# Designs tried in a protein design run: peptides against a protein of PDB entry 3S8F. Part 100

Target 1, 157 residues: chain A of PDB entry 3S8F
Amino acid sequence: VLTLFVAVPSLMTAFTVAASLEFAGRLRGGRGLFGWIRALPWDNPAFVAPVLGLLGFIPGGAGGIVNASFTLDYVVHNTAWVPGHFHLQVASLVTLTAMGSLYWLLPNLTGKPISDAQRRLGLAVVWLWFLGMMIMAVGLHWAGLLNVPRRAYIAQV
Target 2, 166 residues: chain B of PDB entry 3S8F
Amino acid sequence: DEHKAHKAILAYEKGWLAFSLAMLFVFIALIAYTLATHTAGVIPAGKLERVDPTTVRQEGPWADPAQAVVQTGPNQYTVYVLAFAFGYQPNPIEVPQGAEIVFKITSPDVIHGFHVEGTNINVEVLPGEVSTVRYTFKRPGEYRIICNQYCGLGHQNMFGTIVVKE

## One batch from the design tools (peptide; made by RFdiffusion4, then SolubleMPNN)

Design b2_p14_7_s1 (from b2_p14_7, 7 letters changed)
Fold by OpenDDE base, seed 5:
Structure b2_p14_7_s1 (fold): chain B 157 residues (1-157), chain C 166 residues (1-166), chain A 14 residues (1-14)
Amino acid sequence: as target 1 above (157 residues)
Amino acid sequence: as target 2 above (166 residues)
Amino acid sequence: DIGERVFNLLLALA
């Protein structure tokens, strides 16, 4: 019950952020239903990181609802599914947001912009992190559905 | 112009709000569909039953592992299992193939897990409470019990065995 | 078993 109470405000917040992104994209010249996405600053790791975090958070949020369901939780509880959920929420959204924050904060604190090399490296780090997290998350969720237990080093499946 | 920007933002927010509501219904529908079509094999939880964890080892049905398996009817058994740091009692648990087994599981010390490989049996065991799980083993053999709840230094080695006899 | 079915269903619906 508590999870669902938190889920609704969280969803509203998420979609509000999406609305802000659409507005920003349209201000940058994006047109059409999806053209605004392309117009966003995908060359900036400070932008890309938290956005990728948000993308990872979507399935994680859905998983939260699953975990909060009595009948569905019976299937996934104390399996690898749970760590999969956590990694989407913490290791993706929180971590990527932190990374993105640093890419914005440090240049502003020092008054010096990041070099092009640093920018490209930052993009690589963020995208690779996201990719790795998605692979891990999918694997853990799948393993969980196959009844692989958490907190155990062995599994029959 | 601040007013124009405000109006534009509101328009996008309204659109995304509508989308969010639509998606919410989609997710609910998906969950409902999943529940309706894929809930086979769920083991219902038993009624809440309490025990005194401080005396459960000395008296009662969990006290003697030799008497842990009780035949309650034709092809029906109750097994009184203790999950403790760090193992299970009795071990092994011997039950007949095809019999309906009611596991009554409790702990004398801390919270443990009771996850039986090859089955959908997966419950937490709380001191002071009795976990009830009903299962029928269709295949003979050995089934490993795994503790999937951290319970201390020996957690990783806490295993049990259910032996299903033909 | 059930988990796999759910997983496959989710993939199919995604």
Scores: peptide ipSAE 0.025, ipTM 0.773, DockQ to the pose 0.037
Fold by OpenDDE base, seed 3:
Structure b2_p14_7_s1 (fold): chain B 157 residues (1-157), chain C 166 residues (1-166), chain A 14 residues (1-14)
Amino acid sequence: as target 1 above (157 residues)
Amino acid sequence: as target 2 above (166 residues)
Amino acid sequence: DIGERVFNLLLALA
């Protein structure tokens, strides 16, 4: 029970970020319960990348609670489940945030705005990355539940 | 203007904080549900048992692979297994079908994994500690042991076999 | 059965 309280600060932080996104979306003209989402700048890869990272982090965070649970960790420990969790946390959130930061940083450092072609390419990259990462992560989690071992090239399944 | 924006942000934060609290309870409920419905056959952690990794090969129950399988009662056995770089002993491990097997696993060198395919046996093996796992093989045949913890250059080839006899 | 099909599809796409 005490271990689960560790999730509270993380959840508070995560949903504070979500609150900021809602506020931003509403400032951009979004209305209603979900209209603010559509109003966010989905045409900017510097925005889309970290947001997709956040989306991937949600199931990863839930998995973190599972992995921190003594009894449940026994089921998933050193199986493909663990790499699945890592790819949601590091290869999705951290990596996509880094990619998004790059799309913001380079234009500012060079003083040259990105072209429309570069913008479109950037969007394609981050969406494809997210899609591939989600497929892989789901597959790894599923394989883990089927007792596919981590750090082994063979499995009975 | 800034003051209005600040108040608006706070209002949204309060809403999302409430949501976060609700989600916490959802996660707790999901854990409880999982424990209630999907923990059949879970092997509980045993008491911490220590052994000297520097002498485990020379003396004690792990020293002789030929004596590794010990009958402790009717249809009950204890198997003393060493995980080492890079293999398991005894290999193969021969046990009868339907018997309750208590595996006592330790390492003389580095940390290894002990993952038995076709079973829920999956533990890390630490030098100086004894991992205890209880299992009953219902089906005869061969069960492969896989090391799922990196232990060196030969890690990928570190396999063992459990042979369950009819 | 459906789970296995989905799993196989995910593996194939990964």
Scores: peptide ipSAE 0.019, ipTM 0.791, DockQ to the pose 0.026
Fold by OpenDDE base, seed 2:
Structure b2_p14_7_s1 (fold): chain B 157 residues (1-157), chain C 166 residues (1-166), chain A 14 residues (1-14)
Amino acid sequence: as target 1 above (157 residues)
Amino acid sequence: as target 2 above (166 residues)
Amino acid sequence: DIGERVFNLLLALA
């Protein structure tokens, strides 16, 4: 009950953020149904990181609803599915948001802008992190559906 | 123009809220579809049954592993299982193929897991409560029981075996 | 089947 109660406001917040991104993209000259996405500052790791975190949060949020469903939770509870969910929520959204925050915070605290090399490295780190996390998450969810237990180093499957 | 910007933002928010509502229905439909196609793995929740964890080893149906398997009817058995640090009793659990087995599982010490590989049996076992699981083994052989809830230093080595006889 | 094999290999290497 509590999870579903939180799910509704969370969805509202997520789509409000998406609306803000669309507005920002259109202000930057983006046009059409998807042109506003391309107009966003994808060359800035401080922007890319939290956005990728939000993208990872979408399947994680869906998984949260599954985990909160009594009948479906029986299938996934204490399997590799659960770590998969956590890694999307914590290691994707929270971690990438923190990384993005650092890319903004450190230059502002030091008063020195990041170099182009540092910017490019930051983009590489964020994208590679996201890719690795998505691979891991898909694998863990798949293993969970195959009834691979969590907190066990061996399994039949 | 702040007013114009505000109006534009509201328009985008309305669009995304409508999309949100649509996606909500999609998710509900997806869950319904999943339940409709994968209902065979759902075990109904049993009634809450309590037991004293401090005496469960000394008296009652869990006290003697040799008497843990009880025939309750034609091709029906109840198996009283203890999950403890760090193992299961009886071990092995011997049951007939094709029989309806009701597992009554409890713990004398801490919380454990009861995950039977190759089956949909996966429950947590709490001291003071009895976990009830109903299952019919269609294939003979050995099924490993795994603890999937951290229970102490020996958790990783906590295994049991169910032997299904022809 | 191939996907499962790759997955198992990745798990083994992790």
Scores: peptide ipSAE 0.017, ipTM 0.764, DockQ to the pose 0.021
Fold by OpenDDE base, seed 1:
Structure b2_p14_7_s1 (fold): chain B 157 residues (1-157), chain C 166 residues (1-166), chain A 14 residues (1-14)
Amino acid sequence: as target 1 above (157 residues)
Amino acid sequence: as target 2 above (166 residues)
Amino acid sequence: DIGERVFNLLLALA
C-alpha cells in the first residue's frame, strides 16, 4: 500500500496542470462548471495536442496504480494490459506533448506563423492520433483482462 | 491585480490538489476492498529462493527432466521446470487432474516467462531465482505454456505443454 | 539472508 504513494507527486502534477487549464479557460471568458473548457484554444494544435495527451494519461495513471499494486499486478503483469498502459503514457502523453511542442517551436524558429491549412492539418493529425491511441489502448487493456499474454502472437481467447 | 490573480490560482490549485488526494485514497480503498473480498485466485508472495544458474542443469532437482515431477504427498506434486532458450523442460509436463501442483521454475540462461493458457499462472523466470507457483488443474487436457518475456531470437516460438491426466 | 529479508520487506511494503 505504501508503494502507491508514488502516485502522489504525479497526481499533484497532473492536477496542477488541470488547475492551470481551468484558470486559463476562465480568463478567456469561460464560466460555470464546464464553460471554461470550451473557452480554451481548441483551434490551436499546439494546445490541443498536449491536452489530449493529458487526457490519455488519466486512465493510464489509474492503470499505473493497478500496476504498482502487488496483488493486482499479478492479474495484469505481462499481459496486453501493460502495452495498453505504455501506449497511453508514452505514445499518448509524451508523443502528443512533443507534437504540441513542435507546433509551437517551429513557427518561432522560422519566424513564420503556421498557415491556416497547416493548422487544420495539425488538428486533424493530433485528434486522429488520439482517437487511434484510445481505441488501441482500450483494446489492449481489454485483451489484458482476458489474459492475453504480452510479447506473444497467440492467445487462447 | 497580481495579488488577485495569485489568489485565484492558489484557490484552483488547492481544490485540484484536494481532489487529487481524494482520488488517491479512493483508489487505495478500492484496492483494499478488492483484496479483502476477492482473494480467490491470487497467488500469495512466496519466499525468495536462489539457485546457481551455471550448475542448475548438472546437479539438483532440475538436472534430470525424468525426475522433474516429484510426488510430495497424497494428491500433491512438485514440478521442477527449467525455462531456457528456447523451450521448457520437461516438455510435456505431465500431472494428474485434481492434484495440487507446486511449480518450481528457474532459468539457466536468461529471463523467460511462464504463462499457462487457461490458468492464472503467469510468472517471470529469472536466472538464479526460483519462481514458485501453486495450481490445481480441474480439467484434464493440454495447457500451453507461453514465454511472455523477450528472451532472444527464438522467443516467439518458445512454447511448452502441460498435460493433465485424468 | 539479507537478500531475502529485503525482498520480504519490499513485499510487505507493497
Scores: peptide ipSAE 0.000, ipTM 0.786, DockQ to the pose 0.017

Design b2_p14_7_s2 (from b2_p14_7, 8 letters changed)
Fold by OpenDDE base, seed 2:
Structure b2_p14_7_s2 (fold): chain B 157 residues (1-157), chain C 166 residues (1-166), chain A 14 residues (1-14)
Amino acid sequence: as target 1 above (157 residues)
Amino acid sequence: as target 2 above (166 residues)
Amino acid sequence: EIGKAVYELLLALA
């Protein structure tokens, strides 16, 4: 009940953030249905990281609703599905948001801007992290649906 | 200017909120579809039942592993299983093929898992409570029981076996 | 380039 109660306002908040991104993209010259996305600052790891985190949070949030469903939870509970959900929520959204925040915070704390090399490295790190996390998460969810247990080194499949 | 910007933002928010609502219905539909097409084979049975974990080994239906399998009707059995650190009893659990089996599982010590490979039986076992699961084994053979809830140093080695006889 | 980035980061944090 609590999870479902939180799910609705969370969705509203997430899409409000998306609305803000659309507005920002259009202010930056983006036009059309999706042109505003391209206009966003994809060259900045401080921007890219949280956005990728949000993208990972979408399936994770859906999984949260599944996990909160009585009948479906019986199927997925204590299977590899659960770690898959956690990795999307914590290791993707939270971690990538933290990474993005760091790319903004460190320059401000030190008073020194990041170099172009650091920026490019940051972009590589964030994208590779996201890619790896998505691969792992998809694999874990798939394994979970096949009844692979968590906290067990032996599985039937 | 500020008013114009505010109005523009609200317009985008309105659109995205509408999209959000639509996606909510999509998710509900997906859940419904999953439920409709899912074949669990396991039916949660029974109501909340409590037992005293401190005496469950000494008295009651879990006390004697030799009497753990009880025939309750034609082709119907109740199996009283203890999950403990670190194993299951009885072990093996012997049941007939095609019979409706009601597992009554509890723990005398800590929380354990009861995950039967090859089936959808997967429940946590709490001391003081009885987990009830109904299942019918259609295929004869051996089914391994694994603990998927951390229960101590021997957790990884906690296994049991269900033997389904023809 | 990676080495350069790391080196610059270390300098920035020093």
Scores: peptide ipSAE 0.059, ipTM 0.767, DockQ to the pose 0.015
Fold by OpenDDE base, seed 1:
Order: sequence, then structure tokens, then C-alpha cells
Structure b2_p14_7_s2 (fold): chain B 157 residues (1-157), chain C 166 residues (1-166), chain A 14 residues (1-14)
Amino acid sequence: as target 1 above (157 residues)
Amino acid sequence: as target 2 above (166 residues)
Amino acid sequence: EIGKAVYELLLALA
């Protein structure tokens, strides 16, 4: 049980970011329990990308707790579960954050704002990326629970 | 203005921190519940045994594949398995149905995996260490052993077979 | 629109 307390700093960080999002949304005119979410700049891929990454990180974080559990790790270790966790953490959060940062950085570096076409394309890219990643991650976790081995091209299921 | 913003931020942070802690306890509770209800599926780690990987092929219980299966009691066997680049020995491993099998698995070279399809047997095999797994095969037939830890160029082809006889 | 967006991006980076 004590080993699981390693999750505390990560949770604190994650939910601090969530708190910042709520604050930002309310500053933008959002009201009520969920109105602040709608008030966030969902038309900006520089915002949407890292937020989607954070959303993907939630189940990944939960999975991290499972992976860190001595007893539960026996069930999931070296199965497709691990790549599922990995893709949520790296290919979702890290990658989408990197994508989002580029949507902010490139206009500043070039001195040219992104066009509406570029903005719309960016939104499509990050949403499709997120969707695909979630589908794959769910599939990998499911396969892992069915005892599909990691680092193998075959499985008896 | 800054003071007001600071207070607002603190309020939100406190709320979300409380939520985070609550979720942590929920996760711990779920894990505890899972362990309490699914104990039969969890194999505790055994005592750590050490071997010399440089001599394990020449002497000891792993040296002769023909003598790898040892009956230790009525309906009880110990099987000494080597995982190596790139295969398993003995191969096939022949054991009787319904017997309690204790697998003693080690490696003479690099880290390998020992994943038996259709079972919950899934361990990493480290040179210098002996992995111990206990299992009783209820169904006769062939069970494939898969290496699920990358071990080199031939990793993808590293398979073994357990034959369970009636 | 995708082609236009890509073209504009290339121009911006050139």
C-alpha cells in the first residue's frame, strides 16, 4: 500500500493543472460546474493538443498504479497491457504536448500567424490523433488482460 | 487584483487536491478489493535462488535436458528449464496431467521471458537467478512457451512447448 | 482545404 503513495506527486501535479484550467475557463466567462470547460479556447490547437494529452494521461496514470502494484503487476507484466500504458503516457501526453507547443512556437518563430486553414487542420490532426490513440490503448489494455504477450507477434487467445 | 486571483487559485487548488487524494484512496481500495477477491490468480514470489550462469550448462540439474523432469513425490514434479538464445530446454517439456509442476527456470546468457500460453505462467528469467513457478495443468495438450522479453536477433522465433500427457 | 493549409505552412516555413 505504501508503494502506491508514489502516485501522490503525480496526482497533485495533474490536478493542479486541472485547477489552472478551471481558473482560466472561469476568467473567460465560464460559469457553473461545467461552464468553465466550454469557455476554454477549443478553437486553438495549441490549447487542445496538450489538454487532450492530459485526458489520455488519466487512464494511463491509473494504469501506472496497477503496474506499480507488486501483485497486480504479475498479471499485466510483459503483456500488451504495458504498451497500452506506454502509448497513453508518451504517445498521448508527451506527443500531444509537443504538437501543441509547435502550434504556439512556430508562429512566434516565423513571425507569421497561422491561417484559419492551418488552424482547422491542426484541430483535425490533434483530435484524430487522440481518438486513434485511445482506440489503440483500449485495445492493447484489453489484449493484455487476455494474456497477449508483449514483444511477440503471436498469441493464443 | 493579484490578491484576489491568488485566493481564487488557492481555492481551486485545494478543491482539486482534495479530489486527487480521494481518487488515490479509491484506487487503493479497488486494488485491495481486487487482491482480496482474486487471490487464487496471484502467485507469490518465492525465495530467491542463485546460480552461476557460466557453469549452469555444464553441471547441475540444468545440464542434461534428458534429466530435467524430476519426480519429487506422488503427482509432483520439478522441471529444470533453461531459457537461452534462442530457445528452451528441454523442448518439449513433457509432464503429466493433474500433477503439480514446479518449474525452475534460469538463463545461461541474457534475460529471457517465460510465458506459457493458456496459463498464468509469466516470468522473466534472469541469468544468475532461478525463477520458480508452480502450476498444475488440468487439460492435456500442447502449451506454447513464448519469450516476451527481447533477447536478441532471434527473439521473435524463440518458442518452446510443454506437452501435457494424459 | 488540407492542401491549402499544407501549402501555406510550407510557405511560412520557407
Scores: peptide ipSAE 0.059, ipTM 0.805, DockQ to the pose 0.015
Fold by OpenDDE base, seed 4:
Structure b2_p14_7_s2 (fold): chain B 157 residues (1-157), chain C 166 residues (1-166), chain A 14 residues (1-14)
Amino acid sequence: as target 1 above (157 residues)
Amino acid sequence: as target 2 above (166 residues)
Amino acid sequence: EIGKAVYELLLALA
């Protein structure tokens, strides 16, 4: 229970970001319970990438709570579950955030805006990355629950 | 204008904060559910037991693999296992079916893993520490031990076997 | 389109 309370500030931080997104969406004309989501700039890879990272971070964070639980960690520790968690946290959130940052930073540093073709390609890249990461993460978590060991090239299943 | 924006943000933050707290309780509930339904038989943490990794091969209960399996009572055994680069001893570990087995596992060199397929036995083995795992094999047969903690060049081939006899 | 995007990126980085 005490360990689980560590999740409180993390959740607070995570959903504070969500609050910022809601505010931004509503400023952009979004209305209603979900309309603000649609109003966000989904045509900008600099925006989409970090947001997708955050979306991947949700199940990853939930898994983090599991991993932090002494009793539950016994079940998942050093199984394929752990790499699944890492890929959600690092390869999804961190990587996508970095990608998004690049899409913002590069044109600002060079003074040259990205072309429409580059924008579209960027969107494709981040969405495909996210999709691939989700598939892999689900697979790894599933394998982990089946007790597939981490750092081993063979398993019974 | 800035104050108005701050107030608006605050309202959203309050909502999401409430949601965060709600989700916390959901996660706690899910953990409780998981514990109740899927974690029966989880081995509780034992007391920290220390050993000198530099002498564990020369003296003590881990020194002779032929004496690694010790009967401690009726249908009760203690098995002293070494995880080393790159294997386990004894290998195979022979235990009777239905007996309560207490594994005492340590390492003379580096950190290893001790993952027994087909069981819930999965512990890290640290030099200087003794990992204690209690398990009863209900089914006879062979159970493979896998090192799931990287330990060097031979890590990928570091396997052992537990043979459960009728 | 991909080729165009890559080409434009290279130009932007030059």
Scores: peptide ipSAE 0.099, ipTM 0.790, DockQ to the pose 0.015
Fold by OpenDDE base, seed 3:
Order: C-alpha cells, then structure tokens, then sequence
Structure b2_p14_7_s2 (fold): chain B 157 residues (1-157), chain C 166 residues (1-166), chain A 14 residues (1-14)
C-alpha cells in the first residue's frame, strides 16, 4: 500500500494543471462548478488536443496504479491490457500534446495564422484521434481482462 | 493584478491538491476492496529459486523431458518445463484431470512467456530463475501454451500443449 | 472544405 504513494507527485502535477485550466476558464467568464469548462477555448485545436490527452491520461493513470500493484499486475501483465494502458499514456496524452503543439508551432514558424478551414480540420483530426484512441483502449483493456495475450496473433477468446 | 492572479491560482491549487489526496485514498480503498473480494483468481508468487541456465539442459530435473512430470503425492504433480527458442519441453505436457499441478518453469536461453490459454497461468520465464505456478485443471482437453514475451524471430510460432487426461 | 484546408496548409508551408 505504501508503494502507491509514488502516485502522489503525479497526481499533484495533474491536478495543478487542472487548477490552471479552471483559473483560465474563470478568467474567460466561466462561472459555477462547471461553467469554467465551457468557457475554455474549445474552438482551438492547439488547446483541445492536449486537453483530450489529459482526459485519456486519467484512466491511464488509474491503470498505472493497478499495474504497479503486485497482485493485480499478475492478472493483467503481458495481456492486451498493457497495450491499452500505454496507448492512453503515450498515444493519447503525448501524441495529442504533440499534435496540439504543432497547431501552435506551425503558424508561429511560418508567420501565417491558420485559416478557419484549417482550424476546423484540426479540430476534426484531434477529436477523431481521441475517439479512435478511446475505442482502441477500451477494446484492449477489455480483451486484456479476457486474458488475450500480448504479442500473440491468436487467442482462445 | 499579478498578485491577485497569483493568490487565485494558489487557492485553486490547494483545492485540487486536496482533491488529489482524496482520490489517492479512494484508489487505495478500491485496491483493498478488490483484494478482499476477488482473491480466488490470484496465484501467489513462489519463492525465488535460481538455476544455472548453462547446465539446466544437461543435468537436473529439466534435463529429461520423459521425466519432467513427477508425482509428488496423491493427486499432486510437479512438472518441470523448459521454455526455449522456440518451444516448450516437454511437449505435450500430460497431466491428469483434477490433480494439483505445480509448474516449475525456466529458460536455458532468453526470456520467454508462459501463457496457458483457458487458465490464469501467465508468467515470464527468465534464464537463471525458476517460475513456479500452481494450477488444477478441472476440464479435460488440450490447453495451448503461448509465448507472450518477444524472444526472437520465431516468437510468433512458439507454442506448447498441455493435455489434460480424464 | 477539407480540400480547401489542405490547400491552404500547403500554401502556408510554402
């Protein structure tokens, strides 16, 4: 149980980011417990991408705690569960953050702002990526719980 | 204005930090609950046992596949299994239905996986270490052993079979 | 619109 305290710094960091988002949303006119969320710039793919990454990271982080538990890890180790976990961590958070960074970086590098069409395309890409990643992750976790092996092309299930 | 913003940020950080700590306790509680209510499927880890991978094929209980299945008591067997590139020994592994089987698995070469379909047996096999798994097969038939740890060019074809006899 | 977006992106990168 003491080993779970390794999650404390990570949680502190994650919720500090959340605090920053809440602050930003409230500065943009959001009110109440949830109004600040709606006030965030959801029309900007450079913002939406990393936020969606964070959302995917939440269940991934919970899974990380499971994977770090000796007894529970035995159940999921080297099953499809593991790929499901790291796709949430790497292919969701890291990748979406990188994508979001590009939506900021390219306009700055070229000196040209993105057009409205480009913005809409960017939003579509980010949301579709997130959706696909969530479907994949859920499927992999489910398969893992059904004891589908990792790194094998066949399964009894 | 900067000072006001800083104070506001700190207030939100404190709130979320408190939430973070609360969630930590929730996770701990969930793990504790899971362990308390779902222990039936847990195979306890065996004691750490070492073996020399360079001689395991020549001498000792893994050396002869014909003697790999050892009866240790009434309705109790120990099976000494080698996972190697690229297969398992013995193959097939023949055991009686309803018997308590203790698998002692090691590798003479590289790290392999030992995943038995239809069971909760799933362990990594390291050269120099002996993996111990206890299981009782309730249903007769054939159970496929799958390597779920990449071990080389033939990894995808590395299979074994456990035959459970009535 | 997708085609337009791609075209505009290419122009921006040129």
Amino acid sequence: as target 1 above (157 residues)
Amino acid sequence: as target 2 above (166 residues)
Amino acid sequence: EIGKAVYELLLALA
Scores: peptide ipSAE 0.179, ipTM 0.801, DockQ to the pose 0.015

